# Designs tried in a protein design run: peptides against a protein of PDB entry 4AID. Part 4

Target 1, 242 residues: chain A of PDB entry 4AID
Amino acid sequence: FDIKRKTIEWGGKTLVLETGRIARQADGAVLATMGETVVLATAVFAKSQKPGQDFFPLTVNYQEKTFAAGKIPGGFFKREGRPSEKETLVSRLIDRPIRPLFVKGFKNEVQVVVTVLQHDLENDPDILGMVAASAALCLSGAPFMGPIGAARVGWVDGAYVLNPTLDEMKESKMDLVVAGTADAVMMVESEIQELSEEIVLGGVNFAHQQMQAVIDAIIDLAEHAAKEPFAFEPEDTDAIKA

## One batch from the design tools (peptide; made by RFdiffusion4, then SolubleMPNN)

Design b1_p8_3_s2 (from b1_p8_3, 4 letters changed)
Fold by OpenDDE base, seed 5:
Structure b1_p8_3_s2 (fold): chain B 242 residues (1-242), chain A 8 residues (1-8)
Amino acid sequence: as target 1 above (242 residues)
Amino acid sequence: SLKERLYS
């Protein structure tokens, strides 16, 4: 097994990105760990475009498997087969920032699957899933102009908190999820309780600054473990020059 | 580009 691992300290927690142990049949596969929360992201892309394909067929599926809930006190057996509201929302959170980063004209089918393998009830797997999906895409060889980073920002006791725990979030006046590249914010999703626009904008900037360490970690992992880039010539010269 | 950094 050629296992590559990147470990960083991020927001006072250890983030581990690992590839090469599992899901080797995927174009990219990353096992990401923060605390005792563990997610597997896989990226698979078709090596040809379907005849008549007129849109970019990206599918993102985030799943919290029942076995991950087995460590959750009171975790009911999720009914297999239908995504929960959370799973649907997180799938969209992952989709939104990555979709525009594919090279324009690329219309091969891409499937990103994020599976929660373990949940520690402190670290939400959504941010971890976003990071893992980004890393898996960067490893895949797909014409993806990532990585993206992601961060959740809370506002607790008059300060920004990076990736607050579920318990800290109960006291937070802000649930701000940001995703972006090294150079740009790509997505903001926020739930805010009576905070000024200045605090919110400061939170976006804080998130973007804090995610740079994750972006750099993904790049470092990809430099050592990425597949060769898929040979694709963009149809349009206005492709993202990232 | 980010792509160039990933495949450098």
Scores: peptide ipSAE 0.019, ipTM 0.612, DockQ to the pose 0.285; fails the geometry check
Fold by OpenDDE base, seed 1:
Structure b1_p8_3_s2 (fold): chain B 242 residues (1-242), chain A 8 residues (1-8)
Amino acid sequence: as target 1 above (242 residues)
Amino acid sequence: SLKERLYS
C-alpha cells in the first residue's frame, strides 16, 4: 500500500492526516486522527452531469457509527437509520464552507461522507471531520478550490483556547467554530456568554491564524497524493451570470 | 445552543 501521512502539532495535540490505506475506491479518502479521536472522510464525484441537472448536487453526511457510541455523549439513543441532531448539525457545518468553493457551473453529483471511527471523549470529531473532508476533496481531483481549515475557539480564564476539550468547554464562555481558506473566513458559527465584540472578533482572527498550519498540511499531503485534476470547463452560459 | 446540541 502506498500510504501517505502528514503529521503536525496543532494546539498542543498531534494531528495526523493519512491516505492510501482505507476506502481506496473513493476519489479521495483521508483518515484523520487527533488524540484518540479518529474520523474517515471520503469524497466521491460523478464524472458526468445528469441530464436536466439545474443545481449543484452536493451531499454531505457526517455520521457517528454505533461501535463508537459507547464513547460518544448522548450516543445511546440513536435509533438505527435517522441522523441525530448532532450529525445533522455537523453535516451542515461541513457543507457551508465547502459548497461555495466548487467551480461555478460544476453540477456533477458530489458526495462527502465523514464517519467517526473512534472518540476519545476529549477531542470533538466535528472539527476533525471538517479538516478531513477538506483533505479528502483536495485529494479527489474534484474542481474544489480548497483547502479549507477549521478551528474551534474557547474563552477560558480570560484567554483563547484552540480546540478546547469537552471538559474545557464546560468552563468556556465561547464556542466559536470558524472555517476558511488561506485568504478568507468562509464560515463562523458561535455561541457566546456575555463577551465583548472585540473578544469575539479576536477569536475569529485567532481561529483563522491557527488553521493555516492545517491548510498547509493538507496542501503538503495533496502534493504527494492527490489524483490528477478532473478536466472540467464550465459552459460559457454559466460564466456570463457572474 | 450549538454547545448544548453538540455536547448534550
Scores: peptide ipSAE 0.019, ipTM 0.584, DockQ to the pose 0.021; fails the geometry check
Fold by OpenDDE base, seed 4:
Structure b1_p8_3_s2 (fold): chain B 242 residues (1-242), chain A 8 residues (1-8)
Amino acid sequence: as target 1 above (242 residues)
Amino acid sequence: SLKERLYS
């Protein structure tokens, strides 16, 4: 196995991005670990467009396996078939920032699947899933203009906290999820308790600054492990309709 | 799904 691994310290935790061991049949696959939370992201894309395809068919599916769910609070036996509210929400959180980063005119089917393999009850797999999905796409050869980074920001005792633990989040006045590229914020989702706009905006900036290390880690991994870029030339007709 | 096509 040609295993490539990038390890960084991020918010006082070790983030590990690994490729080459699992799901090698995917176009891109990344095993991401933070603490003892482990996610597998896979990216697969069709090598041709379906006849009559008029929109970009991106599907993002975040899922928590039952084996991991036994450690997840409230992990009742999710009946096989319907995503939980959390799974649906996190799938959207991953979708939102990545969707705009595909090359215009690319209408091949893309499927991103993020699977929670392990949960440590401290590190939420959603942020890790966003990072892993970004990395998997960057490795895939798909015409994806990533990477994105992601971060959760809390506000605890009058300070920003990067990726607060589940316990720290109980004391947090802010649940701010930010995703972005090196240059731009692409997505903000927030739940805020009686905080000023200034604190929230500061949180967005803090998140964007803190995710740069993750973006750099994904780039480094991709430089060593990415597949050859898929040869895609947008048809000129799609350039004029924008 | 595209995944199902790769594993079939």
Scores: peptide ipSAE 0.008, ipTM 0.471, DockQ to the pose 0.030
Fold by OpenDDE base, seed 2:
Structure b1_p8_3_s2 (fold): chain B 242 residues (1-242), chain A 8 residues (1-8)
Amino acid sequence: as target 1 above (242 residues)
Amino acid sequence: SLKERLYS
């Protein structure tokens, strides 16, 4: 087993990104840990486009497995079958920032699956899942122009808090999720209680700054563990305009 | 939008 691991301190917590131990059949697979919350992200992409494929077939599935549910607040015995509202929302949170980063014209099927393996009741697996999905894509060889980072920002006692715990979030006037590349914010999702636009914008900037360490960690992991890039040449769409 | 302001 060629196990590669990157560990960083991030927001006063240890973030671990690991590849090579699990899901080796995927194009990319990352086990991500923050506190005692653990997620597995896998990325798989088709090596050919389906005939007549007219859109980019990206599917993102975030899943909280029932075996982990014993430590998930709310104890929902998820019936086998339909994603919960949370799973649907988090799947969208992961999808939104990654979708535009695929090379234009790439229409091979891509599947990203994020599975919550463990929950510590403090660290929400959504942010960790976003980070892990980004890392898995960067390792996969897919024509993905990542990485993305992600961060949650709270506003507690008049200050920004990076990735507040579930308990700290009860006191937070802001739930701000940001995802972006090194250079750009790609996605913002926010729930805000009586805060100025200035504080919110400052929160976005804070998130984007704080996620750079994660982006760098993914790059470092990819330098050591990424597959060779898939040879994809976009069809010269400029020739069709003539 | 907030997004438009961040990208301007």
Scores: peptide ipSAE 0.009, ipTM 0.486, DockQ to the pose 0.039; fails the geometry check

Design b1_p8_3_s3 (from b1_p8_3, 5 letters changed)
Fold by OpenDDE base, seed 2:
Parts: C-alpha cells; structure tokens; sequence
Structure b1_p8_3_s3 (fold): chain B 242 residues (1-242), chain A 8 residues (1-8)
C-alpha cells in the first residue's frame, strides 16, 4: 500500500487528506477527516466517450450511510434508495463548482461519490465532502482544472468564523458556503439573518482566503499521489489554455 | 494550473 497523507491545521482543526488505503479501484479516492468527521470521496471516469454523447455526463452523489447515521443529528433510518433532501442539496453544492472546471469538450462519463463514514456531531461533512471530492478528482487523472477549496463561514458575536461547529451555527447569523479555485470564487450559497451585503461579501472573501490552505494541501497531495493525466485532446486546442 | 503541474 502506498499511502499518501497531507495534514494541515485549518480553522483551528486538523484536516487530513489521505489516499492509497481505500477504494483503490477508483481513478481517484480520498479519505478526508476533520475532527472525527470522516468522508470518502471517489472519482471514476470513463476512458472513452459514448457514441452520440452531446453533453458532459457528470454525476455527483453525496451519501450519508446508515452506519454513520447513528452519529448524524436527526439521523432518520434512511430507507435504501432515494437521496434525502440534504444529500441532494450537498450533491449540488459539490457539482456546481467542479462542473465548469472540466476541460471543454470532455464528454466521458464522470462519477463523483462522497460517502460520509463518520460524523462527530460538530463538523458538518458537506464542506469536508467538497474538499475530498476536489482532491479525488485531482488524483484521478481526469481532465479537471481544479483543485477547488471550500469553506463555510459563520457570523458569530460580530466576527467571521471558519467552518463553525453545528452548535456555533445555532448562534450564527450567517451560513455561507463558498467554493472556488486559487484564483476565483466558483460557487456561493448563503442563508443570512439581518446582515449587510458588506458583511456577506466580506464573508465570501474570508472564505476564499481561508480555502487557499486547502487548495495548497490538495496540490501537495496530488504532486505525491496523482495518476498520470488522461490523454485527452479536445478538438479545439484553445480550450486547454483556460 | 494543476494540469500543467501534473504534465510538467
């Protein structure tokens, strides 16, 4: 087993990104840990395009497994089959920032699966899942122009809080999820309570600044563990320079 | 960027 691990301190918590131990049959697989919350992200892509494929077939599935549900607040015994509302929303949060980062003209099937393995009741697995999905794609060899970072920002006692705990979020006037590259914000999702636009925009900037350490950590992991890039030549070569 | 780093 060639296990590669990157560990950083992030928002006063230890973030661990690990590859090589689990899901080795995937193109990319990352076990991500923050506190005692643990997620597995896997990325798989087809090595050929289907005949007549006219759109980019990206599927993102975030899943909170029933074995982890004993530690998930409000953990309904999910009947096998239909994603919960949360799983659907988080799948979209992961999809939105990654979808535009695939090389134009790439229409091979891509599947990203994020599985919550453990929840600590403090650290929400959604942000961790976004980070892990980004890392798994970067390791996969898929023509993905990541990484993305992600962060949640709260507003507690008149200050920004990076990745507030579930308990701190009860006191937060802001639930701001941001995802982006090193250079750009790709996605914002926000719920706010009586805050100025200035505070919200400041929160986006704070998130984008704070996610740089995560982006750097994914890059460092990829330098040590990424597969050879898939030989993909788009018909229009001008799309490679973006 | 990452692609350039992975192909360099």
Amino acid sequence: as target 1 above (242 residues)
Amino acid sequence: KLKEMLYS
Scores: peptide ipSAE 0.007, ipTM 0.538, DockQ to the pose 0.226
Fold by OpenDDE base, seed 5:
Parts: sequence; structure tokens; C-alpha cells
Structure b1_p8_3_s3 (fold): chain B 242 residues (1-242), chain A 8 residues (1-8)
Amino acid sequence: as target 1 above (242 residues)
Amino acid sequence: KLKEMLYS
């Protein structure tokens, strides 16, 4: 087993990104851990475009129910149901920032699957899932111009909090999820309770600054474990310079 | 960026 691992301290927690243990049949596969929350992200892409494919066929699926239910108190094994509202929302949170980062003209099928394997009831697996999905894509050889980082920002006792626990979030006046590259914010999603625009914009900037350590960790992992880039010539040569 | 690192 050629296992590669990157470990960083991030927001006072240990973030671990690991590849090479499981899901080796995927183009990219990453186990991400923060606290005792564990997610598996897999990225798979088709090596050819379907005839007549007119759009980029990216599918992102985030799933909590099947594997985490044994460790979540009160989680009954409900097999193979329709995605929960949370699973649907988090799938979109992952999709939104990654979709525009694929090389223009790439229309091969891409499937990203994020599975929550363990949940500690403190660290929400959504941010961890975004990070893991980014890392899995970077390892895959797909023409993905990532990595993205992601962060949740709370506002607790008049301060920004990076990736607040589920208990800290009960006291937070802000639930701000940001995803971006090293150079740009790609996505913002926010629920805000009576805060100024200045505090919110400051939260976006704080998130973007704090996610750089994660971006750098994904790059370091990819330098040591990424597959060879898929041989793809983009239709638009200007897309190569990004 | 990542593409350049992977092709280098």
C-alpha cells in the first residue's frame, strides 16, 4: 500500500488528508479527517466524451446516512432512500465552486462522491467533504484547475470563528460557508442573524485567508500522489493560462 | 496552477 498523508493544524484542529488506502479503482480518492469526523471523497471521470455531449456532465453526491449511522446516536439504518435536504444542499455546496474550474471544452463525465464514514457530532462533515472532494479531483488527473479550499466562519462573542463546532454554531450569529482558490473566492453561502455587511465581508476575507493552508496541503499531497494529467486539449487556448 | 505543477 503506497499511502500518502498530509497533516496540518487548521483552526485549532488536526486536518488529515490521506490517499492510497481505499477506493484505488477511483481516479482520485481521499480520506479526510478532522477530529473524529471522517469522510471519503472519490473522483471518477470518463476517458472519452459521449457522442453529442453538449454540456459538462458533472455529478456531485454527498451522503451521510449509510456509514455514519452506527456512530451517530439515534441514526437508524435507513437504507437507500432519497437524499436528505442536508445531503442535497451539501452536494450543491461542493458542486458550485468546482464546476467552473474544469477546463473549458471538457465534457467527459465526472462523478464526485463524498461519503461520511464517521461523525463526531462536533465537526460538521460538509466543509471536510468540500476539502476532500477538491483533493480527490486534484489527485485524479482530471483537467481541474483547483484546488479549492473551503471554510465555515461563525461569529461568536464578537469574533470570527473558523469551522465552529455544532455547539459553537448554536451561539453563532453567522453561518458563512466560503469556497475558493488561492486567488479567488468561488462561492459564498450565508445565513446571517442581524449582522452588518462589513462583518459578513470581513468573514469572507477571513475564510479565504484561512483556507490557504488547506489549499497548500492539497497541493503538497497532489505533488506526491497525483496521477498523470489526462491528455486533454481544450477547445479554447485562453483557458490554458488560468 | 495545478495543471502546470502536474506537467512540470
Scores: peptide ipSAE 0.008, ipTM 0.552, DockQ to the pose 0.218
Fold by OpenDDE base, seed 4:
Structure b1_p8_3_s3 (fold): chain B 242 residues (1-242), chain A 8 residues (1-8)
Amino acid sequence: as target 1 above (242 residues)
Amino acid sequence: KLKEMLYS
């Protein structure tokens, strides 16, 4: 196995991005670990467009498997077949920032699957899933103009906290999820309790600054492990209609 | 940089 691994310290935790051991049949696959939370992201893309495909067919599926659910409160009765509310929300959180980063005119089917393999009850797999999905896409050879980073920001005792634990989040006045590229914020999702706009905007900036280390880690991993870029030339007709 | 290297 040609295993490539990048390890960084991020928010006082070790983030590990690994490729080459699992899901090698995918175009890109990343095993991401933070604490004892473990996610597998896979990216697969079709090598041709379907006839009559009018829109970009990106599907993002975040899922928490029952083995991880044995540690996740309420996981015992996830009926097979429908995503939970959390799985639906996190799938959207991953989709939103990545969708606009595909090359215009690319209408091949893309499937991103993020599977929670383990949960430590401290580190939420959603942020880790966003990071892993970004990394998997960067490794895949798909015409994806990533990476994105992601971060959760809390506000605890009058300070920003990067990726607060589930216990720290109980005391947080902010649940701010940010995703972005090196240069731009692509997505903000926030739940806020009686905080000023200034604190929230400061949280977005804090998140964007803190995710740079993750972006750099994905770039470093991709430089060593990415597949050859898929040869895609957008038809000139889609350039004129924008 | 990665964008430029992958799609240049």
Scores: peptide ipSAE 0.014, ipTM 0.541, DockQ to the pose 0.247
Fold by OpenDDE base, seed 1:
Structure b1_p8_3_s3 (fold): chain B 242 residues (1-242), chain A 8 residues (1-8)
Amino acid sequence: as target 1 above (242 residues)
Amino acid sequence: KLKEMLYS
């Protein structure tokens, strides 16, 4: 197996991005680890557009499998039917920042699946899932103008905390999730308890600065493991401004 | 631009 791995220190934790071991039939596949939390992201895209396709058919599915539930708080055996509220929310958190980054006019089906394989009860798999999905798309050859990075920012004891643990989040006055490219913030989602706009804006800037190391790690992994870009020329839709 | 940086 030709296994490529990138390892970085990120917020005092080791982040590992790995490809080439699992889901080799996907266009892109990344196993991401932080602490003992492990996620698998896969990206698959159709090599042709369906007849009559008028919109971009992107589907993002985040899933917490029951074998990870031995460590998930409140993990009753949910029968395999409907996504939980959390799974639905995290699927949207992944979708929102990646959807605008596809080349305009690309209308081939794209499926991103993020599966939680293990949960350590400290590191939330949502941020790790966003990072893994970005990496899987960059490896796939799809016309995706990523990578994105992502970060969670807390406010604990009058300071910013990068990717607070689930226990640190109980003491946090802020749950701020940010996703972006190297150059821009693409998405902000926040729950805030009586903090100034200055602290919140500072949190967005802190998140965007801290995610650069993740963006660089995805780029380095892609340089060594990405598939050839899919040859896509958009039909003459008005001005693809660079 | 960013994909051009990945393949340049």
Scores: peptide ipSAE 0.007, ipTM 0.534, DockQ to the pose 0.252; fails the geometry check

Design b1_p8_3_s4 (from b1_p8_3, 5 letters changed)
Fold by OpenDDE base, seed 4:
Structure b1_p8_3_s4 (fold): chain B 242 residues (1-242), chain A 8 residues (1-8)
Amino acid sequence: as target 1 above (242 residues)
Amino acid sequence: SLKARLYS
């Protein structure tokens, strides 16, 4: 196995991005670990557009599988059924920042699947899933103008906390999820408890600064492990309609 | 990004 790994310290935790060991049939696959939370992101894209495809068919699926259920809060054997509310929300959190970063006119089917393999009950797999999905897309060769980084920011005891633990989040007055590129914030999702706009804006800036290390880690991994870029030229007709 | 340069 040609295993490539990038390890960084991030918010006082070890973030590991690994490729080459599992899911080698995907266009991109990344095993991401933070603490003892582990996610697998896979990216697959069609090599041709479907006839009559008029929109970009991106599907993002975040899944917390039953084999991890012994470590997932709520312990319920999720029926092989509809995604939970959390899975639906996290799928959207991943989708929102990545969707705009595909090359205009690319209408090949893209599937991103994030699977929680292990949960440590401290580190939420959502942020890790966003990072892993970004990395998997960057490795895939898809015409994706990433990477994105992501971060959760809490406000605990009058300070910003990067990726607060589930226990720290109980004391947090802010649940702020930010995703962005090196240059821009792409998505903000926030739940705020009576904080000033200044603190919230400061949280967005803090998140964007802190995610740069993750973006750099994804770039470094991609330099060593990315597939050849998919040769894609948009049809001239798609430039006129948008 | 490195990828952005490939498609820019």
Scores: peptide ipSAE 0.018, ipTM 0.626, DockQ to the pose 0.255
Fold by OpenDDE base, seed 5:
Structure b1_p8_3_s4 (fold): chain B 242 residues (1-242), chain A 8 residues (1-8)
Amino acid sequence: as target 1 above (242 residues)
Amino acid sequence: SLKARLYS
């Protein structure tokens, strides 16, 4: 087994990104851990485009199904077959920042699956899932112009808090999720309680600064473990306008 | 980014 691991301290917690132990049949697979929350992200892409494919067929699935009744707060009997509201929302949070980063003209099927394997009841697996999905895509060889980082920012006792615990979030006046590249913010999702625009903008900047350590960690992992880039030449769409 | 260099 060729296991590669990157470990960083991030917001006072240990983030571990690991590849090479699980899901070797995927194009990319990353086991990500923060505290005792553990997620598996897998990325698979088709090596050819389907005939007549007119849009980019990206599917992102976030799943929390593996927790037995009683380990996830609010885990009502998930009726078999439909994603929960949370699973649907988190799937969108992962999809939004990664979709624009695929090379223009790439229309091969891409599937990203994030599975929660363990939950510590302190660290929400959504941010960890975003990071793991980014890392899995970077390892896959798919024409993805990542990595992305992600961060949640709270506002507690008049200060920004990086990736607040579920308990700290009860006292937070801000739930701000940011995703971006090294150079750009790609997505902002926010719920704000009576805060100034200045504090919110400062939170976006804080998130973007704090996620750089994660971006660098994904790059370092990819330098040692990424597959060869898939040979894809985008169709010169500018030549058709002449 | 590492991958940006491969497709730029």
Scores: peptide ipSAE 0.020, ipTM 0.657, DockQ to the pose 0.251
Fold by OpenDDE base, seed 2:
Structure b1_p8_3_s4 (fold): chain B 242 residues (1-242), chain A 8 residues (1-8)
Amino acid sequence: as target 1 above (242 residues)
Amino acid sequence: SLKARLYS
């Protein structure tokens, strides 16, 4: 077993990205931990395009597995089958920033699955899931022009807070989720209470700055553990320069 | 990105 691990301090918490232990049948698989919240991201892609495929078939599934009662907030026994509203929303949060980063013309099926394995009731698995999905794609060999980072920003006691705890979020005037590359913000989702546009924009910048450490961590992990890039030649070579 | 270099 060739287990590779990257550990960083991020917003006063330890972020761990690990590959090689589980889900080795996937093209990429990352176990990500922050506090005691743990997610598994897997990326799988088809090695050929389906005949007549006219769109990029990316599917992102975020799922909170109800293991033992008490490990997931709101531990309603989700009936097997339909994603919850939260799972649907988080799947979209992961999908939105990664979808545009695939090489243009790539129309092989890609499936990203993020599974919450553990929840500490402090660290929301959504941000961790975004990070893990990015890392899994970077390891997979898929023609993905990542990594992305992600961050949640709160506004508590007149200051930005990186990845506020669920309890800190109760006091926060801002719930700002940002995802981006090293160079660009790809997605913003925000809920704001009586804050100036300046504070919000500052929050986006703060998030983008703070996620660089995560991006660097994913790159470092990928340098040591990524599969050989899938041999994909886009018909239109202009897309490779991004 | 690191991956951009692998596909370039």
Scores: peptide ipSAE 0.018, ipTM 0.619, DockQ to the pose 0.233
Fold by OpenDDE base, seed 3:
Structure b1_p8_3_s4 (fold): chain B 242 residues (1-242), chain A 8 residues (1-8)
Amino acid sequence: as target 1 above (242 residues)
Amino acid sequence: SLKARLYS
């Protein structure tokens, strides 16, 4: 097995991005770990467009599988086939920042699956899932103009906190999730309790600064493990409007 | 980014 691993310190925690051990049949696959929370992201894309495809068919599926030994928090008895409210929300959080970053005109089917393998009850797998999905897409060869980074920002005791634990979040006046590229913020989702706009904007900036280390880690991993880019030439859509 | 170099 040609296992490639990148390890960084991030917000006082160790982030590990690994590829080459699991899900090798995917176009991209990344095992991401923070603390004892572990997620597997896989990216698969079709090598051709379906006849008559008129939109970009991206599907993102975040799954918190209840492993046999423990209830993952939020894993109520999933009736077969319906995502939980949390899984639906996190799937959208991953989808929103990545969807705009695909090359214009690419209409091949893309499937991103993020599976929570382990949950430490401290580190929320949503941010880790966003990072892992970004990394998996960067490794896949799909025409994805990533990576994205992601971060959660709390406001605890008058300070920004990067990726607060679930317990720290109970004391936080802000739940701010940010995703972006090296150069741009792509998505903001926030729940705020009586904070100034200045503090919130400062939180977005803080998140974007802190995610650069993750972006750099994904790039470093991709330099050593990415597949060859899929040969895709965007149709000159300007020529059809003439 | 690595990807930007390939599709830019």
Scores: peptide ipSAE 0.019, ipTM 0.649, DockQ to the pose 0.306

